Peptides against a protein of PDB entry 8PQO. Designs and how they scored, part 114

Target 1, 252 residues: chain A of PDB entry 8PQO
Amino acid sequence: VLLKEYRVILPVSVDEYQVGQLYSVAEASKNETGGGEGVEVLVNEPYEKDGEKGQYTHKIYHLQSKVPTFVRMLAPEGALNIHEKAWNAYPYCRTVITNEYMKEDFLIKIETWHKPDLGTQENVHKLEPEAWKHVEAVYIDIADRSQVLSKDYKAEEDPAKFKSIKTGRGPLGPNWKQELVNQKDCPYMCAYKLVTVKFKWWGLQNKVENFIHKQERRLFTNFHRQLFCWLDKWVDLTMDDIRRMEEETKRQ

## One batch from the design tools (peptide; made by RFdiffusion4, then SolubleMPNN)

Design b1_p19_1_s1 (from b1_p19_1, 10 letters changed)
Fold by OpenDDE base, seed 2:
Structure b1_p19_1_s1 (fold): chain B 252 residues (1-252), chain A 19 residues (1-19)
Amino acid sequence: as target 1 above (252 residues)
Amino acid sequence: SLELEIVLGAVMKYLESSF
């Protein structure tokens, strides 16, 4: 098991981020999966548990059409079905990813708190002290080009070049985070993403767990660079606007 | 929610380039 807490600081408010995240996820999903091909929604309902209120979703991702034919032919039954269970109670979110074939030997859990700070809180997910000692804190700087793979880099998604017309925010210089403290007109937040990866397979555990974390970090970096650079597209939208857009997308 | 779709998209691109 490998745990890392990714801290992503953004020059947006917690309330703004709720809109921006949903907008950006929708855009990214369309670009990557073609709008949900191979996705089966088993459950999509409101929930209330232990004072937490939100939306619960259970989805199955069928990867049979997404992998090469020889992989599909050789894959054990259930190996290409990925289950995602998600509890969205913004500003808290939890996603649990499992596989039918691997059962208890495979787990990806992503727990996120969105806080109006600069990533300064320790153990925001309230882990036991012994467990927290094993968590690596990883700061993601969306303005740092060195954290972006060359193949992922796009100038139009570079926070160091982008300036929001609607808000005046950006471009983000090397010391943008420190400067935020002095800019009373610019809100900020941190997404604390605790990622737990378990891949119990003899001889491959560390390699696969590290690989998955590498992909998660890459994803979080690119996604939040996009989110910021798309600020002018979503900053004037309301949650009702987003819900309407989602409903319209479901009808297509 | 839908975070997995983004992750899987990246994984699929990786697999596509590997095979």
Scores: peptide ipSAE 0.040, ipTM 0.731, DockQ to the pose 0.081
Fold by OpenDDE base, seed 4:
Structure b1_p19_1_s1 (fold): chain B 252 residues (1-252), chain A 19 residues (1-19)
Amino acid sequence: as target 1 above (252 residues)
Amino acid sequence: SLELEIVLGAVMKYLESSF
């Protein structure tokens, strides 16, 4: 098991982020080839548990069409079906990813707290002290080009070049986080993403777990760079606007 | 969900590029 807490600081408020996240997810999904293909939604319902109120979703991702024929032929039954269970009680979110074949031997858990701070809270997910000692804190700086793979880099998604016309935020210089403290009119938040990766396969555990973390980090980095650079597209939208957009997308 | 759609999108993109 490998645990890392990714801390993503953004020059947006917690309330703004809720809209921006949903918009950016929808936009990113449109840009990906095969977006929505092979996705089965089993459950999508409101939930209330232990004072937490939100939306619960259970989705199955069928990867059969996304892998080569020889992989499909060799893959055991259920190996290409990924289950995602998500509890969205913003500002808290939890996602659990499992595989039908691997069962208890495979787990990706992503637990996120969105806080109006600069990533200074320790153990925001309230882990046991012994467990917390094993968590690596990883700071993602959306303005740091060195954290972006060359193949992923786009100038229009570079926070160091982007200037929001509607909000006046950006571009983000090397010391943008420190400068935020002095800018009382600019909101900020941190997304604390605790990622737990478990892959119990003898000889491959560490390799696969590290690989998955590398992909998660890459995803979080690129996504939040996009989210910020798309600020002018979503900052004036309401949650109702987002819901309408989602409904319209489902009908197409 | 937000995380998996993004992750799976990235994974699918990775798979498409790898095969």
Scores: peptide ipSAE 0.047, ipTM 0.738, DockQ to the pose 0.083; fails the geometry check
Fold by OpenDDE base, seed 1:
Structure b1_p19_1_s1 (fold): chain B 252 residues (1-252), chain A 19 residues (1-19)
Amino acid sequence: as target 1 above (252 residues)
Amino acid sequence: SLELEIVLGAVMKYLESSF
């Protein structure tokens, strides 16, 4: 098991981020080919648990049509079915990814707290001390080009170049986080994303767990760079606007 | 689903492009 807490600081408020995230997820999903095919929504309902209230979703991603025939033929039963269970109680979110074949031997869990700070809180997810001492805190700086793969880099998604017309935020220089403290008109938040990766396969555990974390970090970096650079597209939207957009998309 | 739906979408895209 490998745990890392990714801390993504953004020059947006927690409330703004709720809109921006939903917008950016929708846009990102449009850009991903095959994202909607083979997705089965089993559950999509409100939930209440231990004082937490939100939306619960259970989706199955069927990968049978996404792999070549020989892979499909060799794959054990359930190996190509990925289950995603998500509890969205913004500003808290939890997502659990499992596989029917691997059962307890595979887990990706992402627990996110969105806080109006600069990523300074320790153990925001309230882990036991013994568990917390094994968590690596990883700061993602969306303005740091060195954290972006060359193949992922787009100038239009570079926070160091982008300036929001609507808000005046950006571009983000090397010391933008330090400067932000003195900018009373610019809100900020941190997404504390505790990522738990478990892959119990002898000889491959560390390799796969590290690989998954690498992909998660890459995703979080690129996604939040996009979210910020798309600020002018979503900052004036309300949650009602987002809901309307989602409903319109469902009807298509 | 907001975090990993994108991941899974990317994985599906990767699978489509790789095979």
Scores: peptide ipSAE 0.045, ipTM 0.738, DockQ to the pose 0.082
Fold by OpenDDE base, seed 5:
Structure b1_p19_1_s1 (fold): chain B 252 residues (1-252), chain A 19 residues (1-19)
Amino acid sequence: as target 1 above (252 residues)
Amino acid sequence: SLELEIVLGAVMKYLESSF
């Protein structure tokens, strides 16, 4: 098991981020998957548990059409079915990803707190001390080009170049986080994303777990760069606007 | 289900580049 807490600081408020995240996820999902092909929604209902109140979703991602034919032919039954269980109680979210074939031998858990701070809270997820001492804290700087793979880089998604017309935020210089504290008119937040990766396979556990973390970090970096650079597209939207957009997408 | 939707794209790109 490998645990890392990714801390993503953004020059947006927690309330703004709720809209921005939903917008950006919808946009990114359309761009990458073609609008949810191969996604089966098993459950979508409100929940109340341990003081949390939010929306629970259970989805199956059928990846058969997303892999080469030879992989599909050789894959064991259930190996290309990914289950996602999500508890969305914003500003807290939890996602659990499992695979039918691997069963208990594979787990990705992502627990996120969105806080109106600069990533300064320790153990925001309230882990036991023994568990917390094994968590690596990783700061993601959306303005740092060196954290972006060359193949992922797009100038229109570079926070160091982008300036929001609607808010005046950006571009983000090398010291933007330090300068942000002095800008009383600019809101900020941190997404604390605790990622737990379990891959129980003799000889491959550490390699695969580290690989998955590398991919998660890459994903979080690119996503939040997009979220910020798309600020003018979503900052004036309301949650009702987002819900309407989601309903319209479901009808298509 | 925000995380998997964005992860799926990265995973698919990786798989496509690996095969």
Scores: peptide ipSAE 0.049, ipTM 0.739, DockQ to the pose 0.081

Design b1_p19_1_s2 (from b1_p19_1, 11 letters changed)
Fold by OpenDDE base, seed 1:
Structure b1_p19_1_s2 (fold): chain B 252 residues (1-252), chain A 19 residues (1-19)
Amino acid sequence: as target 1 above (252 residues)
Amino acid sequence: DLTLEIVLGAVLMYLKSSF
């Protein structure tokens, strides 16, 4: 098991991020081939647990049609079914990813707190001390080009180049986080994403767990760069706007 | 291991399309 806490600082408020995230997820999904295809929604209901209130979703991603025929033919039963269970109680969210074939030998858990700070809180997820001491804190700087793979880089998604017309935010220079402290009119937040990866396979556990973390980091980096650079597209939207957009998309 | 590769492939596909 490998735990890392990714801290993504953004020059947006916690409230803004809720809209921006939903917008950016929807937009990113449109850009992905096969988005929504093969997705089965088993559960979508409100939940209440330990004072936490939110929306619970259970989705199955059936990837049989998304892989080459030879892969499908060779795949064990359940190997191409990914289960996602999500508890969305923004500003807290938890996602658990499992696979039918791997069962208890595979787990990706992502627990996120969105806080109006600059990533300075320690153990925001309230882990036991013994567990917390094994968590690596990883800061993602969306303005740092060196954290972006060349193949992922797009100039229109570069926070170091982007200037929001609607908000005046950006471009983000090398010291943008430090400068942000002195900008009274610019909100900020940190997404604390505790990622737990378990891949129990003899001889390959550490390799695969590290690999998955690498991919998660890549995903978080690119996503939040997009989220920021799309600021002008979503900053004036309300949650009601987002819900309406989702409903319209569902009807199509 | 072919099984491992298939599972990893599926996971990567999921991660690519989700957040």
Scores: peptide ipSAE 0.036, ipTM 0.713, DockQ to the pose 0.706
Fold by OpenDDE base, seed 3:
Structure b1_p19_1_s2 (fold): chain B 252 residues (1-252), chain A 19 residues (1-19)
Amino acid sequence: as target 1 above (252 residues)
Amino acid sequence: DLTLEIVLGAVLMYLKSSF
């Protein structure tokens, strides 16, 4: 098991981020090849648990149509079915990813707190001390070009080049986080993303767990660069606007 | 070997398409 806490600092408020995240997820999904084919929604309902109130979803991603025929034909039963269980009680979110074939030998858990700070809180997820001492804190800087793979880089998604017309935020220079302290009119937040990765195959555990973390970090980095650079597209939207857009998408 | 590649491929495809 390998745990890392990714801390993503953004020049947006916690309230703004709720809208921006939903918009950016939808937009990113539209840009992906294949769309939502093979996604089965098993559950989508409100929940209440441990004083937490939000929306619970259970989705299955059937990847059979997304892989070559020979892979589909050779794949063991359940290997191409990914289960996603998500508890969305913003500003707290939890996602659990499992695979039917791997069963208990595979787990990706992502627990996120969105806080109106600069990533200064320790153990925001309230782990036991023994567990917390094994968690690596990883700061993601969305303005740092060196954290982006060349194949992922797009100039239109570069926070170091983008300037929001609607808000005046950006571009983000090398010291943008330090400069935020002196910018009283610019809100900020940190997404504390505790990622737990379990891959229980002897000889491959460390390799695969580190690989998955590398991919998660890559995903978080690229996504939040997009989120910021798309600020002018979503900053004037309300949660009601987002909900309406989601309903309209369902009707199409 | 093949199973690992399939599972990893599935995970990568999921991660790429979701957040």
Scores: peptide ipSAE 0.036, ipTM 0.713, DockQ to the pose 0.702
Fold by OpenDDE base, seed 2:
Structure b1_p19_1_s2 (fold): chain B 252 residues (1-252), chain A 19 residues (1-19)
Amino acid sequence: as target 1 above (252 residues)
Amino acid sequence: DLTLEIVLGAVLMYLKSSF
């Protein structure tokens, strides 16, 4: 088991981020090949547990049509079905990813707190001290080009070049996070993403777990760069606007 | 291990679809 807490600082408010995240997820899904294909929604309902109220979703990603034929033919039963259970009680979110074939030998858990700070809080997820001491804190800087793979880089998604017309935010210089403290007109927040990865497979656990974390970091980095650079597209939207957009997408 | 590669590939494809 390998735990890391990714801290993503953004020059947006917690309330703004809720809209921006939903917009960016929808937009990214449209741009990705095979977005939405093979996704089965088993459950989508409100939940209440231990004072936490939100939306619970259970989705199955059927990957049979997305993999090469030879992979599909060789894959054991259930290996290409990924289950995602998500509890969205913004500003808290939890996602649990499992696989039918691997069962207890595979787990990805992503727990996120969105806080109006600069990533300075320790153990926001309230882990036991023994567990917390094994968590690596990883700061993602969306303005740092060196954290982006060349193949992923797009100039139109570069926070160091982007200037928001609607808000005046950006470009983000090398010291943008430090400068935010003195800019009362620019809100900021941090997404604290505790990622737990378990992948037990015949002595390859550490290698695979580290690889999955590397991919998660890559995804978080690219996604939040997009989210910020798309600020002018979503900053004026309301949650009602987002809900309408989601409903329209479901009808197509 | 072929089975490992299949499962790993599926995981990576899932992650790509999530963001």
Scores: peptide ipSAE 0.037, ipTM 0.719, DockQ to the pose 0.754
Fold by OpenDDE base, seed 4:
Structure b1_p19_1_s2 (fold): chain B 252 residues (1-252), chain A 19 residues (1-19)
Amino acid sequence: as target 1 above (252 residues)
Amino acid sequence: DLTLEIVLGAVLMYLKSSF
């Protein structure tokens, strides 16, 4: 098991981020081949547990149509079905990813707190001290081009070049986080994403777990660069606007 | 191991398509 806490600082408020995240997820999904193809929504319902109130979703990603025929033919039963269980109680979110074939031997858990700070809180997820001491804190700087793979880089998604017309935020220079402290009119937040990866396969556990973390980091980096650079597209939207957009997309 | 490659491939495809 390998745990890392990714801290993503953004020049947006916690309330703004809720809209921006939903917009950016929808937009990113549209940009991917196949979009929602092969996604089965088993459950989508409100939940209340231990004072946490939000929306619970259970989705299955059927990847049979996304892999070559020979892979599909060789794949064990259930190997191409990814289950995603998500508890969205914004500003807290939890996602659990499993695979039917691997069962308990595979787990990706992502627990996120969105806080109105600069990523300075320690153990925001309230782990036991023994567990917390094994968590690596990883800061993602959306303005740092060196954290982006060349193949992922797009100039229109570069926070170091983007200037928001609607808000005046950006471009983000090398010291943008420090400068935020002096900019009282600019909101900021940190997404604390505790990622737990388990891949119980003798001899390959560490290698695969590190690989998955590398992919998660890449995903978080690219996503939040997009989120910021799309600020002018979503900052004036309300949650009701987002819900209407989602319903319209479902009907198409 | 083909099984491992298939599972990893599935995970990668998931990560690309979702957040």
Scores: peptide ipSAE 0.037, ipTM 0.717, DockQ to the pose 0.685

Design b1_p19_1_s3 (from b1_p19_1, 13 letters changed)
Fold by OpenDDE base, seed 4:
Order: C-alpha cells, then structure tokens, then sequence
Structure b1_p19_1_s3 (fold): chain B 252 residues (1-252), chain A 19 residues (1-19)
C-alpha cells in the first residue's frame, strides 16, 4: 500500500472551485480517448450519512473495447471491469476504485478536502498517527513547468502565461503563492487529495503502485493547470449552468 | 474522483500506443 497526499494550491475560492472542477472535468473529458464510452452508471443518488450530505455514484468502466484483442482474450473474467464508487459531498469527496477480478488485492482510494488555505494543514483527513507518518505530502505547483511532461505541455494551459481577463488573476510567477498572502482581493484554496493505492500482486506491487501514483500526479497537475487557465470560461457560471451543460452533453 | 474518466482515457491512450 502506498499513500500520498497531493496538495494543489489554486488562486480560486472553494466555492469557485466547485464550478470550475465540474466544468473542467466535462471539458477535459471531451478531449480524452474513449470519454464516456463503456461507462455504465449503476447508481446516482443523494445520500446522507453521519452528517455528510452529498451525491453517491457507482459506475462501471467496461474496458473490453479499449484494450487490444489479445489482451481481451487473455484477460480473466471481470479483469476489464473497473468499479468506481464516489461520495461527492463537496467540499469533501471520496472515490473508491476497484476491479472485479482482483477484488481486495486492488484499490485506489482518493479522498479530497478542499480548504480555503495554502496547504498548511497537516492530517486534514484525520488519519491515525501511525498511518499518517507513512503519508508523503506532495505539493503540486501549477505554475511550475518542470512538473509537466513535455508531451503534456500546452502554452494555452500554462498558468505562468495565462492572464484572466475577468478576474485579473495570473500570470503565476515563481513566487505566486507567497504573493497571494499580500493580495487580499485574490482568493485561494488547497485541494488535499489523499491517494491510497494498493496493488497486491507478488513481484509487481511496488512497481504498479508507484506507476499509478505517477499517473495520478500527472493528471492532477494537468487538470488543475487547465482549470486555472480556463478560469474565464467558468468563473461566471453557476451550478445550474453546469447542470444544464451536463444534461445537454448527455443528449449528444 | 471526478477525474477518473480522464485518468482512464489518458492511460488507455498510452497503453494502446504501446501495443
């Protein structure tokens, strides 16, 4: 098991991020291979548990059409079905990813707190001390080009170049986070994303767990760079606007 | 995570290119 807490600081408010995240997910998904294809929504309903109120979703990602024929032919039953269970109680979110074949031997859990701070809180997910000491805190700086793979880099998604016309935010220089403290008019937040990865397969555990974390970090980095650079596209949208956009997309 | 579909898309894209 490998745990890392990714801390993504953004020059947006927690409330703004709720809209921006949904917009950016929808937008980014359009550009990804196989977006929406092979996704089965089993459950999508509100929930309330222990004072937590939000939306629960259970989705199955059927990957049979996404892998080469020889992989599909050799794959054990259920190996190409990925289950995602998500509890979205913004500003708290939890996602659990499992596989039918691997059962308890495979787990990706992503627990996110969105806080109006600069990533200074320790153990925001309230882990036991023994567990927390094994968590690596990883700071993602959306303005740091060195954290972006060359093949992922796009100038139009570079926070160090972007200037928001609507908000005046950006471009983000090397010391943008420190400068935020002195800018009372610019909101900020941190997404604390605790990622738990378990791949219990003899000889491959560490390799796969590290690989998954690498991909998660890559995703979080690119996604939040996009989110910020798309600020002018979503900052004036409401949640109702987002819902309408989602419904429109479903009809297409 | 809301980004799961994005993750899968990206991963599959690179996996497909590797086969």
Amino acid sequence: as target 1 above (252 residues)
Amino acid sequence: DLELEIILGSVLKYLESSF
Scores: peptide ipSAE 0.060, ipTM 0.734, DockQ to the pose 0.080; fails the geometry check
Fold by OpenDDE base, seed 1:
Structure b1_p19_1_s3 (fold): chain B 252 residues (1-252), chain A 19 residues (1-19)
Amino acid sequence: as target 1 above (252 residues)
Amino acid sequence: DLELEIILGSVLKYLESSF
């Protein structure tokens, strides 16, 4: 098991981020093909648990049609079915990814708190001390180009170059986080993403767990760079606007 | 986590293009 807490600091408010995240997901989804087919939504309902209120979703990603016949024939029962369970109670969110075949030997869990701070809170997810001491805190700086793979880099998605016309935010220099403290007119937040990865397969555990973390970090970095650079596109949108966009995306 | 929907979509897209 490998745990890391990714802390993504953004010059937006927690409330703004809710809109921006939904917009950015919807926008990114437009570029994805085949994501709709093979996805079965088993549950999509409100939930209440231990004072937490939100939306619960259970989706199954059936990969049988996405792989060649020989892979499908060789794959054990359930190996090509991925389950995603998500509890969305913004500003808190939890997602659990499992596989029918691997059962307890495979887990990806992402728990996110969105807080109006600069990533300074320790153990925001309230882990036991013994567990927390094994968590690596990883700060993602969306302005740091060195954290972006060359193949992922786009100038139009570079926070170090972007200037928001509507808000005046950006560009983000090397010390933007430190400077942000003195900018009373600019809100900020941190997404604390505790990522738990378990892959219990002899000889491959560390390799796969590290690989998944690497991909998650890459995703978080790129996504939030986009989110910030798309600020002028979503900052004035209402939740109703977002819902309309989501519905339009679903119809594709 | 909404970002996972993106990565899973990308994986599905990758699988479709790889075979």
Scores: peptide ipSAE 0.060, ipTM 0.737, DockQ to the pose 0.078
Fold by OpenDDE base, seed 2:
Structure b1_p19_1_s3 (fold): chain B 252 residues (1-252), chain A 19 residues (1-19)
Amino acid sequence: as target 1 above (252 residues)
Amino acid sequence: DLELEIILGSVLKYLESSF
């Protein structure tokens, strides 16, 4: 098991982020190959548990049509079915990813707290001390080009170049986080993303777990760079606007 | 629930380029 807490600081408010995240997810999904196909929604309902109130979703991703024929033919039963269970109680969110074939031997859990701070809180997810001491804190700086793979880099998604017309935010210089404290008119938040990866397979555990974390970090970095650079596209949207957009997308 | 969809999209894109 490998745990890392990714801390993503953004020059947006927690309330703004809720809109921006939903918008950016929808937009990013449109830009990715294979989005939406082979997805089965088993459950989509409100939940309330232990003071947490939100929306619960259970989706199955069927990858049979997304892999080469030889992979499909050799794959054990259930190996190409990935389950995603998500509890969205913004500003808290939890996602659990499992596989039918691997059962207890495979787990990706992503727990996120969105806080109006600069990533200074320790153990925001309230882990036991013994568990917390094994968590690596990883700071993602959306303005740091060195954290972006060359193949992922786009100038139009570079926070160091982007200037929001509607808000005046950006571009983000090398010391933008330190300077942010002095900008009373600029809100800020941190997404604390605790990622738990378990891949129990002799000889491959560390390799796969580290690989998954590498991909998660890459995803979080690129996504939040996009989210910020798309600020002018979503900052004036309301949650009702987002809901309407989602409904329209479902109908197409 | 946004993570898996984006990850899978990225993985699929990678796979399509590899096969």
Scores: peptide ipSAE 0.055, ipTM 0.725, DockQ to the pose 0.082
Fold by OpenDDE base, seed 3:
Structure b1_p19_1_s3 (fold): chain B 252 residues (1-252), chain A 19 residues (1-19)
Amino acid sequence: as target 1 above (252 residues)
Amino acid sequence: DLELEIILGSVLKYLESSF
C-alpha cells in the first residue's frame, strides 16, 4: 500500500472550485476519452452518513471496447471491468476504484478535502498517527513548468502565461503563492487529495503502485492547470448552470 | 465525480503507446 497526499493550491475559492471542477472534468473527459462509451451507471442517489450528505454514484467502466482485440480475448473474466464508487459531499469527496478480477488485491482510493487555506493543514483526513507517518505530502504547483511533461505541455494551459480577463487573476509567477497572501481580493484554496493505492501482486506491487501515483500526480497537475486557465469559461457559471449542462449532455 | 474517465483516458493512451 502506498499513500500520498497531494496538495494543490489554487487562486480560486472553494465555492468557485466546485463549479470549475465540474466544468473542467466534463471538458477534459471529452478530450481524453471521447465520451462515455462503455460506462454503466448502476447507482446515482443521495446519501447521508455520519453527518456527511451528498451524492453517491456507482459506475462500471467496461474497457472491452477500449483495448485491442487480442487483449480482450486473453483478459481474464472481470479484468476489464473497473468499478468506481464515489461519495460526493463537496467540499469532501471520496472515490474508490476496484477491479472485478483483482478484487481485494487492487484498490485506488482518492479522498479529497477542499479547504480555504494554503495547504498548511496536517492530517486533514484524520488518519491514525501510525498511518499518517507513512503518508508523503506532495505539493503540486500549477505554475511550475518543470512538473509538467513536455508532451503534456500546452501554452494555452500554462498558468504562468494565462491572464484571466474576467477576474484579473494570473499570470502566476514563481512566487505567486507568496504574493497571494498579500492580495486580499484574491481567494485561494487547497485541494488535499489523499490517494491510497494498493496492488498486491508479488514482484509488481511497488512498480504498479508507484506508476499509479505517477499517473495521478500527472493528472492532478494537468487538470488543475487546465482548470485555472479555463477560469474565464466557468467563473460566471452557477451550479444550476452546470446541472443544466449535465442534463443537456445526457440528452445528447 | 468523473475523475476516473480522465484517469482511464490517460492510462489508455499510455498503454496504446506501449503496444
Scores: peptide ipSAE 0.054, ipTM 0.727, DockQ to the pose 0.081

